# Designs tried in a protein design run: peptides against a protein of PDB entry 2AUS. Part 67

Target 1, 323 residues: chain A of PDB entry 2AUS
Amino acid sequence: ADIKREVIVKDDKAETNPKWGFPPDKRPIELHIQYGVINLDKPPGPTSHEVVAWIKRILNLEKAGHGGTLDPKVSGVLPVALERATRVVQALLPAGKEYVALMHLHGDVPEDKIRAVMKEFEGEIIQRPPLRSAVKRRLRTRKVYYIEILEIDGRDVLFRVGVEAGTYIRSLIHHIGLALGVGAHMAELRRTRSGPFKEDETLVTLHDLVDYYHFWKEDGIEEYIRKAIQPMEKAVEHLPKIWIKDSAVAAVAHGANLTVPGIVKLNAGIKKGDLVAIMTLKDELVALGKAMMSTQEMIERSKGIAVDVEKVFMPRDWYPKLW

## One batch from the design tools (peptide; made by RFdiffusion4, then SolubleMPNN)

Design b2_p14_3_s4 (from b2_p14_3, 10 letters changed)
Fold by OpenDDE base, seed 3:
Structure b2_p14_3_s4 (fold): chain B 323 residues (1-323), chain A 14 residues (1-14)
Amino acid sequence: as target 1 above (323 residues)
Amino acid sequence: SAAARARVEALARK
């Protein structure tokens, strides 16, 4: 999410009609909810699925989904995509995660040795998924981007860790404990980041959602519930983007693949096979898809399929058919 | 423990 992506402009004369679509900042409250994502502070205790069910009940929603399971005991950042946005969570599954963890050591270890050994776990590690995961239990590499020790108190080590998606912090702590020679376990865990979602002013509790929904429905005050829900476009901020002509939007919204002539601007560094967000010139999410070309190929070619469209989000009627 | 959790949560929000 912290990767600033250069924007390459292919068509600097491309304009957008201000009457078409619904930019994230101009959605009526009901439409904002239909295309929303909550940055939920998941409490410890409930499953991620129970919390999603509660949100659906609180906000009177038909559909919702979460951006990556937190264990019952794990608190913190759980993106919950609402209604029409429900499937945007697929963009959050491959996104990096950050946690604050409390590791308890099973023996006494000098602080200098703790610091040295934990630093060695930055980079590539080998993990086997736990039995409870739907993932095949094959050994696989995962990246630990950083480990920041926050506090050492005897056998208790508090640390921040940035990891590749599907890194198991419990297994990391187990391996650190083995490397220290005394063993260790995960005492506490909080997720502080899931891609573009972090602990910030957008983080809300289930209690906040109850109150904010009440203020809207009973008192007619929409401000709180509006602020508590992020536009679905937030859930794709970390993805490489391709911005398309108004004339291409309706075709993509109907499930047509994006062809090269439809591209106005795009991020640098797109590779073939990357998950990309197709955006309007008003920064509305049209669809997610698989890049069929690199950025360079999308610049150099005059024709061809640029993106294989996998999931449409935009309604078919927001932009006119111009073909 | 509730104290350990409160400490993790308090430090994570900084």
Scores: peptide ipSAE 0.026, ipTM 0.709, DockQ to the pose 0.899
Fold by OpenDDE base, seed 1:
Structure b2_p14_3_s4 (fold): chain B 323 residues (1-323), chain A 14 residues (1-14)
Amino acid sequence: as target 1 above (323 residues)
Amino acid sequence: SAAARARVEALARK
C-alpha cells in the first residue's frame, strides 16, 4: 500500500472547475457519511458481520460492508464502508494485510533456530484454505512479504507479518511449528493493517462511534463523527489512479467506459487487467474499473477504451453533462 | 503498531 506510484501527465493544460463536484474535504457531514469508510478497531468476540450490523444501528444506516473478514477472536483493523461507498470494499479485498500474532510452541527451541526458520517463511508459501473458510480448499501459493519477530519469551513468539490477501496466519504458524520440529499454534491474532487502513489516529472503536454520534445528534457537534469517518477515496489510495477531464466525469458517472481522450494524468505501471481508480482532478473517486490498456498504451494511443468501468460511486449530477 | 503490540502482549501475559 505504501508503493509510491509515479504520476505521468498527459495533458498539462487541463483545468478543473472548482464549482463542480464535492472534494473529500468539502462534503457536508451527511454526504461525508454517505461516501464514508470507518477504520474500525474490531473487538474480539463478535463476528465481522455482527460488528457491521452494530455500526448500521449506531449510525442509522441502510447499508454497510467490510473490507475483509476477521474471525470472532481476531481484533484490529476492519474497514467498514458506508451507504453509497459500501462497494468500495472491492478495492480492499485484494489488498495486502499486516498482523501481529502470538505463536505458542509445543516444545523448547533455541532462539537462533526460531529466528532462522521464521526467516525462511518470507516469500512464496503453499497453503490450503481451512475447513471453516467459504473459499474452495485448493492448494495455492501466497506471499509472505515480511516477518518481524518482536519478542521471544520461552515458547511464546510475538511477531509482525505482512501477507498477501487470503494468507491464513493460523496455517502459517502451523507450518512454522512443523519446520521447528516441535509444533505450534496461534494463541492470539490482531490485524494491524488492511491496505491503506492501519493503526493510526483514524482507528476508532464501537464505543467511540456511539459517543461521536451522540455528540452530533444531541449536542450538534459534528467534528468527532466527521473525523471518525474517512472519505471513500482513502479506500483506493493503494490502487493505481487515472485522473480524468471534467468533461469526461459525467459520462463515467453514467456508466460509460473511460476512453483515452478523457485522461489528464495517470500512474505509471498500470497493466492490462489491473483494478484502477478513476479520479477527478480534485481527487474525487468517480469509479472503479478494469484497465484495458497499459500505462504506456494509454500515453501512446489517441483513442480507444482505457478502462472498463465496473462500479460507479459518484452521483450523476456532481458534474455537468458536456456531451 | 505499538498499540497493537501492547494489546497483544497484554493478552499474551494473561
Scores: peptide ipSAE 0.017, ipTM 0.647, DockQ to the pose 0.142
Fold by OpenDDE base, seed 2:
Structure b2_p14_3_s4 (fold): chain B 323 residues (1-323), chain A 14 residues (1-14)
Amino acid sequence: as target 1 above (323 residues)
Amino acid sequence: SAAARARVEALARK
């Protein structure tokens, strides 16, 4: 479940002009695509990069990026951020992941022992990244949030697993197999969640995108392609948020750091160094940045840099310059 | 492999 974050109001009198900006639900279809994220059901076979290249061809896009690599053989939830939203994937890379995995055991093990040993892998595990990863091959700790055994059929174990970003399920299964004493390998893997993106009504295939693009371009029907693309704000749903005054939006959209006077409301529990989403009062994503203060410091202080702005998304002209 | 994939996909959507 996404961590419900308390909202602390700092300025209860702050209003927003309805004529400024483009709320996520009120973007023209072309603008919606420019600031879109697809919850793609990645097929098994292609690389995540090949799939992104196909989406770019299908939708006639110049730029796209994915919210975390799936191996060629791995299917399921691959967030693909489009055009101006492409860099929102940085919010998804550190997000938790869920998978359904099929583990094949190399020997017979009693079901009670399988269940007991797999329960011991909930919590902290030590992993070495595989040779194929661009990540330094140092031993690192990763969190397994939960393991749910769905089915045991002889040597085949189907399970759901929630993990910290960059946990390798193949390595987890290898270690489970060692602990069982018989060895094991990953037979199949599907990703069922990547941060705020899950298997739901927003999950679409490459074929769906072909059809929906055709309905829009040839038949003038935009409803399908509009529904198939999520607003970029969905990709930051799991982040702590800071909502800012209309008068601060244009400055942040120009790449200025967020200062404390610009804050209207914010989530509780922000720490210095956290990745935060800077939002308008209409829930539009202005920028991503690094918190330079805690939530408490942002409440108590009258001045100073609250957020170091790392990536602007909002165009400079959506809100007027009020300085 | 196709049957195992179909089973993983069918069970993941439940």
Scores: peptide ipSAE 0.024, ipTM 0.697, DockQ to the pose 0.899
Fold by OpenDDE base, seed 4:
Order: C-alpha cells, then sequence, then structure tokens
Structure b2_p14_3_s4 (fold): chain B 323 residues (1-323), chain A 14 residues (1-14)
C-alpha cells in the first residue's frame, strides 16, 4: 500500500468539466454516505458480520460489507463499505495488513534469542489456513514484510507485524514459539492497518457512529458523520490507477471496457492481470477492472481494450454520454 | 486480560 506509483501522462491537454460528477470532497452528505467507507475500530467480542449489521442499523442502511474478516476476539481496523460502495471491499481483501500482537511464551527465553528468532520470520513463510477459515487448507507461502518488537516483558512479547493478505498471526506466533523451543500462543491481537486504512484520525467506534448519526438527524449537524465516513476512493488508494477522459466516463459507468483512447494518465508498473482503479480526472472512482495491457502497452498502443471492467461504482448519470 | 488488551491498544496507537 505504501508503494509510490509514478504517474505517466498521455494527454496533458485533457480537461475536465467542473459541472460533471461529484468529487469525493464535494458530495452532499446523503451521497457521501451512499459512496462511503467507515474506518471502524472493531471492538473485541462481536463478529465482523455482527458489526456490519449494527452499522447498517445505526446508519439506516440497506447494504454494507467489510474489507476483511477480523475474528471475534480481534479488535481494530475494519473497513466497512456502505451502500453503493459495498463492493469496493474487493480492493481491500488482497491488501496488506498490519497487526499489533501479544505473544505469550510458554517458557523463559533470553531477549537476544527472541529478537534473533523473530527476525528470521521476516520474509517468506509457509502456512496452512486454520480449520475455521473459509479458505482451502492447503500449504501456501505468505510474506511477512516486517516484524517490529515493541516490548519484551518476561514471557510477553509485544510486536508489530506487516503481512500479506491471508497471513494468520496465530499460526505465525505458534511457529515462532516452536522455533524458540518453548512454545507460544497469541494472547492478544489488534489490526492496525488494512491497506490504506490505518489507526489515524479517521478511525471511529460504533459509539461514535451512534452519536454522529444522532447529531445529524436530530440536531442537523452533518460535520461529524461526514468526517466519520471516508469516500469510497480511499478504499482504492493502494491500487494502480488509470485516469480517463470525461468522454469515456459514461461508457465505463455503463459497463463498457476501457479502451486505450480513453486514457489521460496512468500509474507506472501496471501488469496484465492487475486489479486497477479507473478514475475520472477529479479522482472519482468509476470502476474496478482487470488490466488487459501493461502500462507500457497502454502508452504505445493507439487502440485496444486496456481494462476489462469488472465492477462499476459510478452512477450512469454523473457524466453525460458524449457519443 | 483486559489489561493486556488495553496495553496492546495503547501501544498500537503510538
Amino acid sequence: as target 1 above (323 residues)
Amino acid sequence: SAAARARVEALARK
């Protein structure tokens, strides 16, 4: 998610009509909610599905979905996509995750040995999904991007860990415990990051949402609920982007594939098969799709399907049909 | 423990 992507401009003269669309920061509150994602601080206890159901009740919503399951006992960052944005969670499922974990060792181990062994778990690890996982229980490689030991207090090891999507921290801790020779278990776990969503000023509780919705509906104060909901575009911030001409927006919003002539600018390093976000020149999310070309092919070619459009988010009427 | 959770949560915010 922290990969700065270069932006390559194909058409430096492309302008956008300020009267068309609804830029993320200029949506009326009702529309902002319809295209919103909450950076929820999930409490320990409830399932991620129960929490989504509560948000739907609190905010009087028909639809919502979460950006990756947290176990009942796990707290922290749970992105919850609302209404028309519900399907944007597809962009968050494959995104990297960060956790703070408390590992309890089953024996005494010198601190230097703890540090040394935990450092060996940075990189590629072999995991089998737990029995409770909806994922097939096949051995698979996963990346541990980093392990940062925050504190060692006797047998309690507090650490931050950045991992590839679908890495099981419980299994990581079990394997660390085996490598230390004493065994270990996961005492506590909090998710501190899910792709672009972090523990920052945008992180809100269920209680905050109750209060903020009340302030809006009863007191007419929309400011709090507006700040508590991020635009759906936040949920694709970590994806490679392709920005399109105003004249291409309505076609893509109708489910047409993006063709090369519609591209104004794009991120470097797009590969064929990558999940990409199709954006307007006002940074509005039009659609998610699969890249059918590399960045280089999209630059060099004058025609062809650049993106196979899989999920449209933008309403069909935000931009006029210009063909 | 609730204390261990509070510690994890407090340290995760630093």
Scores: peptide ipSAE 0.022, ipTM 0.699, DockQ to the pose 0.896

Design b2_p14_4_s1 (from b2_p14_4, 8 letters changed)
Fold by OpenDDE base, seed 1:
Structure b2_p14_4_s1 (fold): chain B 323 residues (1-323), chain A 14 residues (1-14)
Amino acid sequence: as target 1 above (323 residues)
Amino acid sequence: SAAEERLRAARAAR
């Protein structure tokens, strides 16, 4: 999520009509909820599905989805996309994750050896998915981006770990324990990050959501529930973006593929096959799609399909049809 | 930090 992407301007004269669309900061509360994502602090105990069901009940929602399962015993950052934003979770599933973990060693190991061995697990690791995963139990490579040891006290090791999506921390700890020669198990786990969602001022509990919904419905106070819900655009901050002309927005909102003439600006480093966010000039999410060209091809070409539109989010009526 | 503190507290309670 921290990948800074350069913005390349293709059309420096492109303007946007301020009367069209609903920028994330200007959505009425009902519309904000319809296009919202909650940065939930999932409690330990319930499943991620039970928590999503509770949010739907608390906020009187028809639909919601989560940005990647946390096991029942695991707490922390669970992005929950609401209503019309529900499918934005597809952008969060492949996103990197951070955890804080407590590893318990099954024997005594010198601290220097713990530090040395844990550092060897930075980089590419081979994992087998656990039996309880919906994923086929094939050996697969995963990236460990970093391991930061926070505390060592006897047989207990507290550490922060940044990982590629679908890295199993329990399996990582098991392999660390094997490499140490004494064995180990995961005692505690908390997710501290899921792509652009982290432990910050936007992190809310289920209790907070109950109270904030009550303040809105009974007291007419929108401020708390508005702050508790992030715009769906937050869920795509980590993706490469393509910003389009006002004249292209309605076509893409109707499910048309994005063509090269519709591009105003784009991130550098887009490759063919990348998941990209199609944005308005007001930073509204129009759609997610698959890049059919690189950034360079989108700059150099005058025509062709730039993005195969996979999922539209924007309503068809926010921008006028200009075709 | 809040996650770290919670995990440290859960450890100290064992």
Scores: peptide ipSAE 0.025, ipTM 0.660, DockQ to the pose 0.818
Fold by OpenDDE base, seed 4:
Structure b2_p14_4_s1 (fold): chain B 323 residues (1-323), chain A 14 residues (1-14)
Amino acid sequence: as target 1 above (323 residues)
Amino acid sequence: SAAEERLRAARAAR
């Protein structure tokens, strides 16, 4: 998510009509909700599915989905995509995660040894998914991007960990405990990041959502509920982007594949097979799709399918048909 | 819990 992607401009003269579309910052409140994602602080206790059901009830929604399951006992960052945005969660499933974990050691270990051994778990680790996982229980490599020890208090080790999607912190802690020779277990876990969603000012509780919805419906105060819901575009900030001409938007919104002539600008480093976000020049999410070309091929070629459009988000009527 | 307090303190220190 923190990878600054260079933006390559193909058409520096491409303009956008200000009358077309609904930029993320200019959506009426009802439309903002329809294309929204909540950065929920999931409480410990409920399942991620129960929490999504509660949000649907609180906000009177037909549909919602979450950006990656947190276990019942795990708190913190749970992106919940609303209504028309529900399927944007597919962009968050492969995204990196950060956690703060409390590891309890089953014996006394010198602090220097704790620090040394935990540093060895940065990089590639081999994990077996737990029995309760919908994932095939095959050994698989996962990346630990970083481990930051926050506190050591005797047998309690508080640490921050950045990991590849589907890394099991409980399994990591078990292996650290084995490497320390005393054993360990996960006492507490909080997710502090899911791709672009962090513990920031956008993080809201279920209680906040109740209050903010009430302020809107009973008092006519939209400000709080508007701030509590992020535009769906936030859920794709970590993806490579392709920005398209106004004339291409309606075609893509109808489910047409993006062709090279429709591209105005794009991120560097797109590879064939990458999940990409197709954006308007107003940074509106049109669709998610699979790159059929590299960035270089999209620059050099005059024709061809650049993106196989897998999921459209934008309504068909936000931009006119210009074909 | 003392664990929750530490986890909260570690959030506030970020």
Scores: peptide ipSAE 0.025, ipTM 0.725, DockQ to the pose 0.113
Fold by OpenDDE base, seed 5:
Structure b2_p14_4_s1 (fold): chain B 323 residues (1-323), chain A 14 residues (1-14)
Amino acid sequence: as target 1 above (323 residues)
Amino acid sequence: SAAEERLRAARAAR
């Protein structure tokens, strides 16, 4: 999410009609909910599926989905995509994660040795998924981006860890304990980040959602529920983006692949096979798709399929058909 | 952070 991506302009004369579409900040409250994502503070105790079911009941929704399972005992950042935005979670599943963890050591270890050994776990690690995981139990490499020790108190180590998607913190702590020679277990875990979603002013509880929905339905005050729900475009902020002409939007919204002539601007460093977000010039999410060209090929070529469109989000009527 | 404080409190209660 923190990768600054350069924006390359291909057509500097391309304008957008202000009458077309619904920019993320200009959606009526009902439409904002239909295209929303909640940055939920998941409590410890319930499953991620139970929490999604409660949100659907609280907000009177037909469908919702979460941006990656937290275990019952694990608290913190759980993105919950609503209604028409439900499938935007596919952008969040591969995103990096941050946790704060409490590790308990099974013996006494000098603080200098704890710090030295934990630093060796930064970078590439080999993991086997636990038995309870839906993922096949094959050995796989995962990246640990950073380990920050926050506190050491005897046998208790509090630390922050940034990891590649599908890194198991319980398994990491077990291997750290083995490397220290005394063994260790995960005492507590909280997720503090999931891609673009973090612990900030957008983080809300289930209690907050009950109150904010009541203020809207009974008191006519939409402000709180509007702030508690992020636009679906938040869930794609970490992806490379391609911005398209107004004349291309309706075609992509009908499921047509994006062709090179439709591109106005794009992020640098797109590779063939990357997941990309197709955006309007008003920063509205049209679709997610697979890049069929690099950034350089999309600049240099005059024709061809730039993006294979996998999932449309935008309604077909927000922009006129210009074909 | 609020996460750090909650985990410190959970440690102190053990």
Scores: peptide ipSAE 0.026, ipTM 0.660, DockQ to the pose 0.794
Fold by OpenDDE base, seed 2:
Structure b2_p14_4_s1 (fold): chain B 323 residues (1-323), chain A 14 residues (1-14)
Amino acid sequence: as target 1 above (323 residues)
Amino acid sequence: SAAEERLRAARAAR
């Protein structure tokens, strides 16, 4: 999510009509909610599914989905996509995660040895999915991006860890404990990041959502609920983007594949097969799709399918049909 | 962070 992507301009003369669409910061409150994502501070205790069901009840919603399961005992950053934005969670599932973990060692280990061994777990690790996962229990490689030891107090090790999606911190701690020779278990875990969502001013509790919804419905004050809900475009900030002409928006919103002539600008480093966000020139999310070309091919070619459109988000009427 | 403080507090309560 921290990879700064260069923006390559293909058409420097492309303008956008200010009357078309609904830019993220200009949506009426009802429309903002329909295209919203909550950066939820999930409490310990409930499942991620129970929390989504509570949000649906609190906000009177028909649909919602979460950006990657947290175990019942795990707290912290759970992105919850609302209503028409529900499927944007597909962009968050493969995103990197950060956690703060408390590891308890089952024996005494010198601090220097703890630090040395934990550093060896940076990089590629082999994991087996836990029995509770619906995923086939095949051995798989996962990346540990970093381990930052925050505190060592006897047998308790507090650390921050950045990991590839679907890395099991409980399994990591078990393997660290084996490498230390004394064994270890995960005492506590909190997720501090899920792709573009982190512990910041956008992080809200279930209680905050109850209060903010009440202020809107009973007192007519929309400000709090508006700030508590992020635009769905936040959930794609970490993806490579392709910005399209106003004339291409309606076709893509109808489920047509993006062709090369529709591209105004794009991020560098797109590979064939990458998940990409198709954006308007007003930074509105039109669709998610699979890149059928690299960035270089999208620049060099005059024609062809650039993106296979997998999921449309934008309504068909926000932009006029110009075809 | 508030996460780190909560985890420290939970450690101290053991």
Scores: peptide ipSAE 0.024, ipTM 0.656, DockQ to the pose 0.820

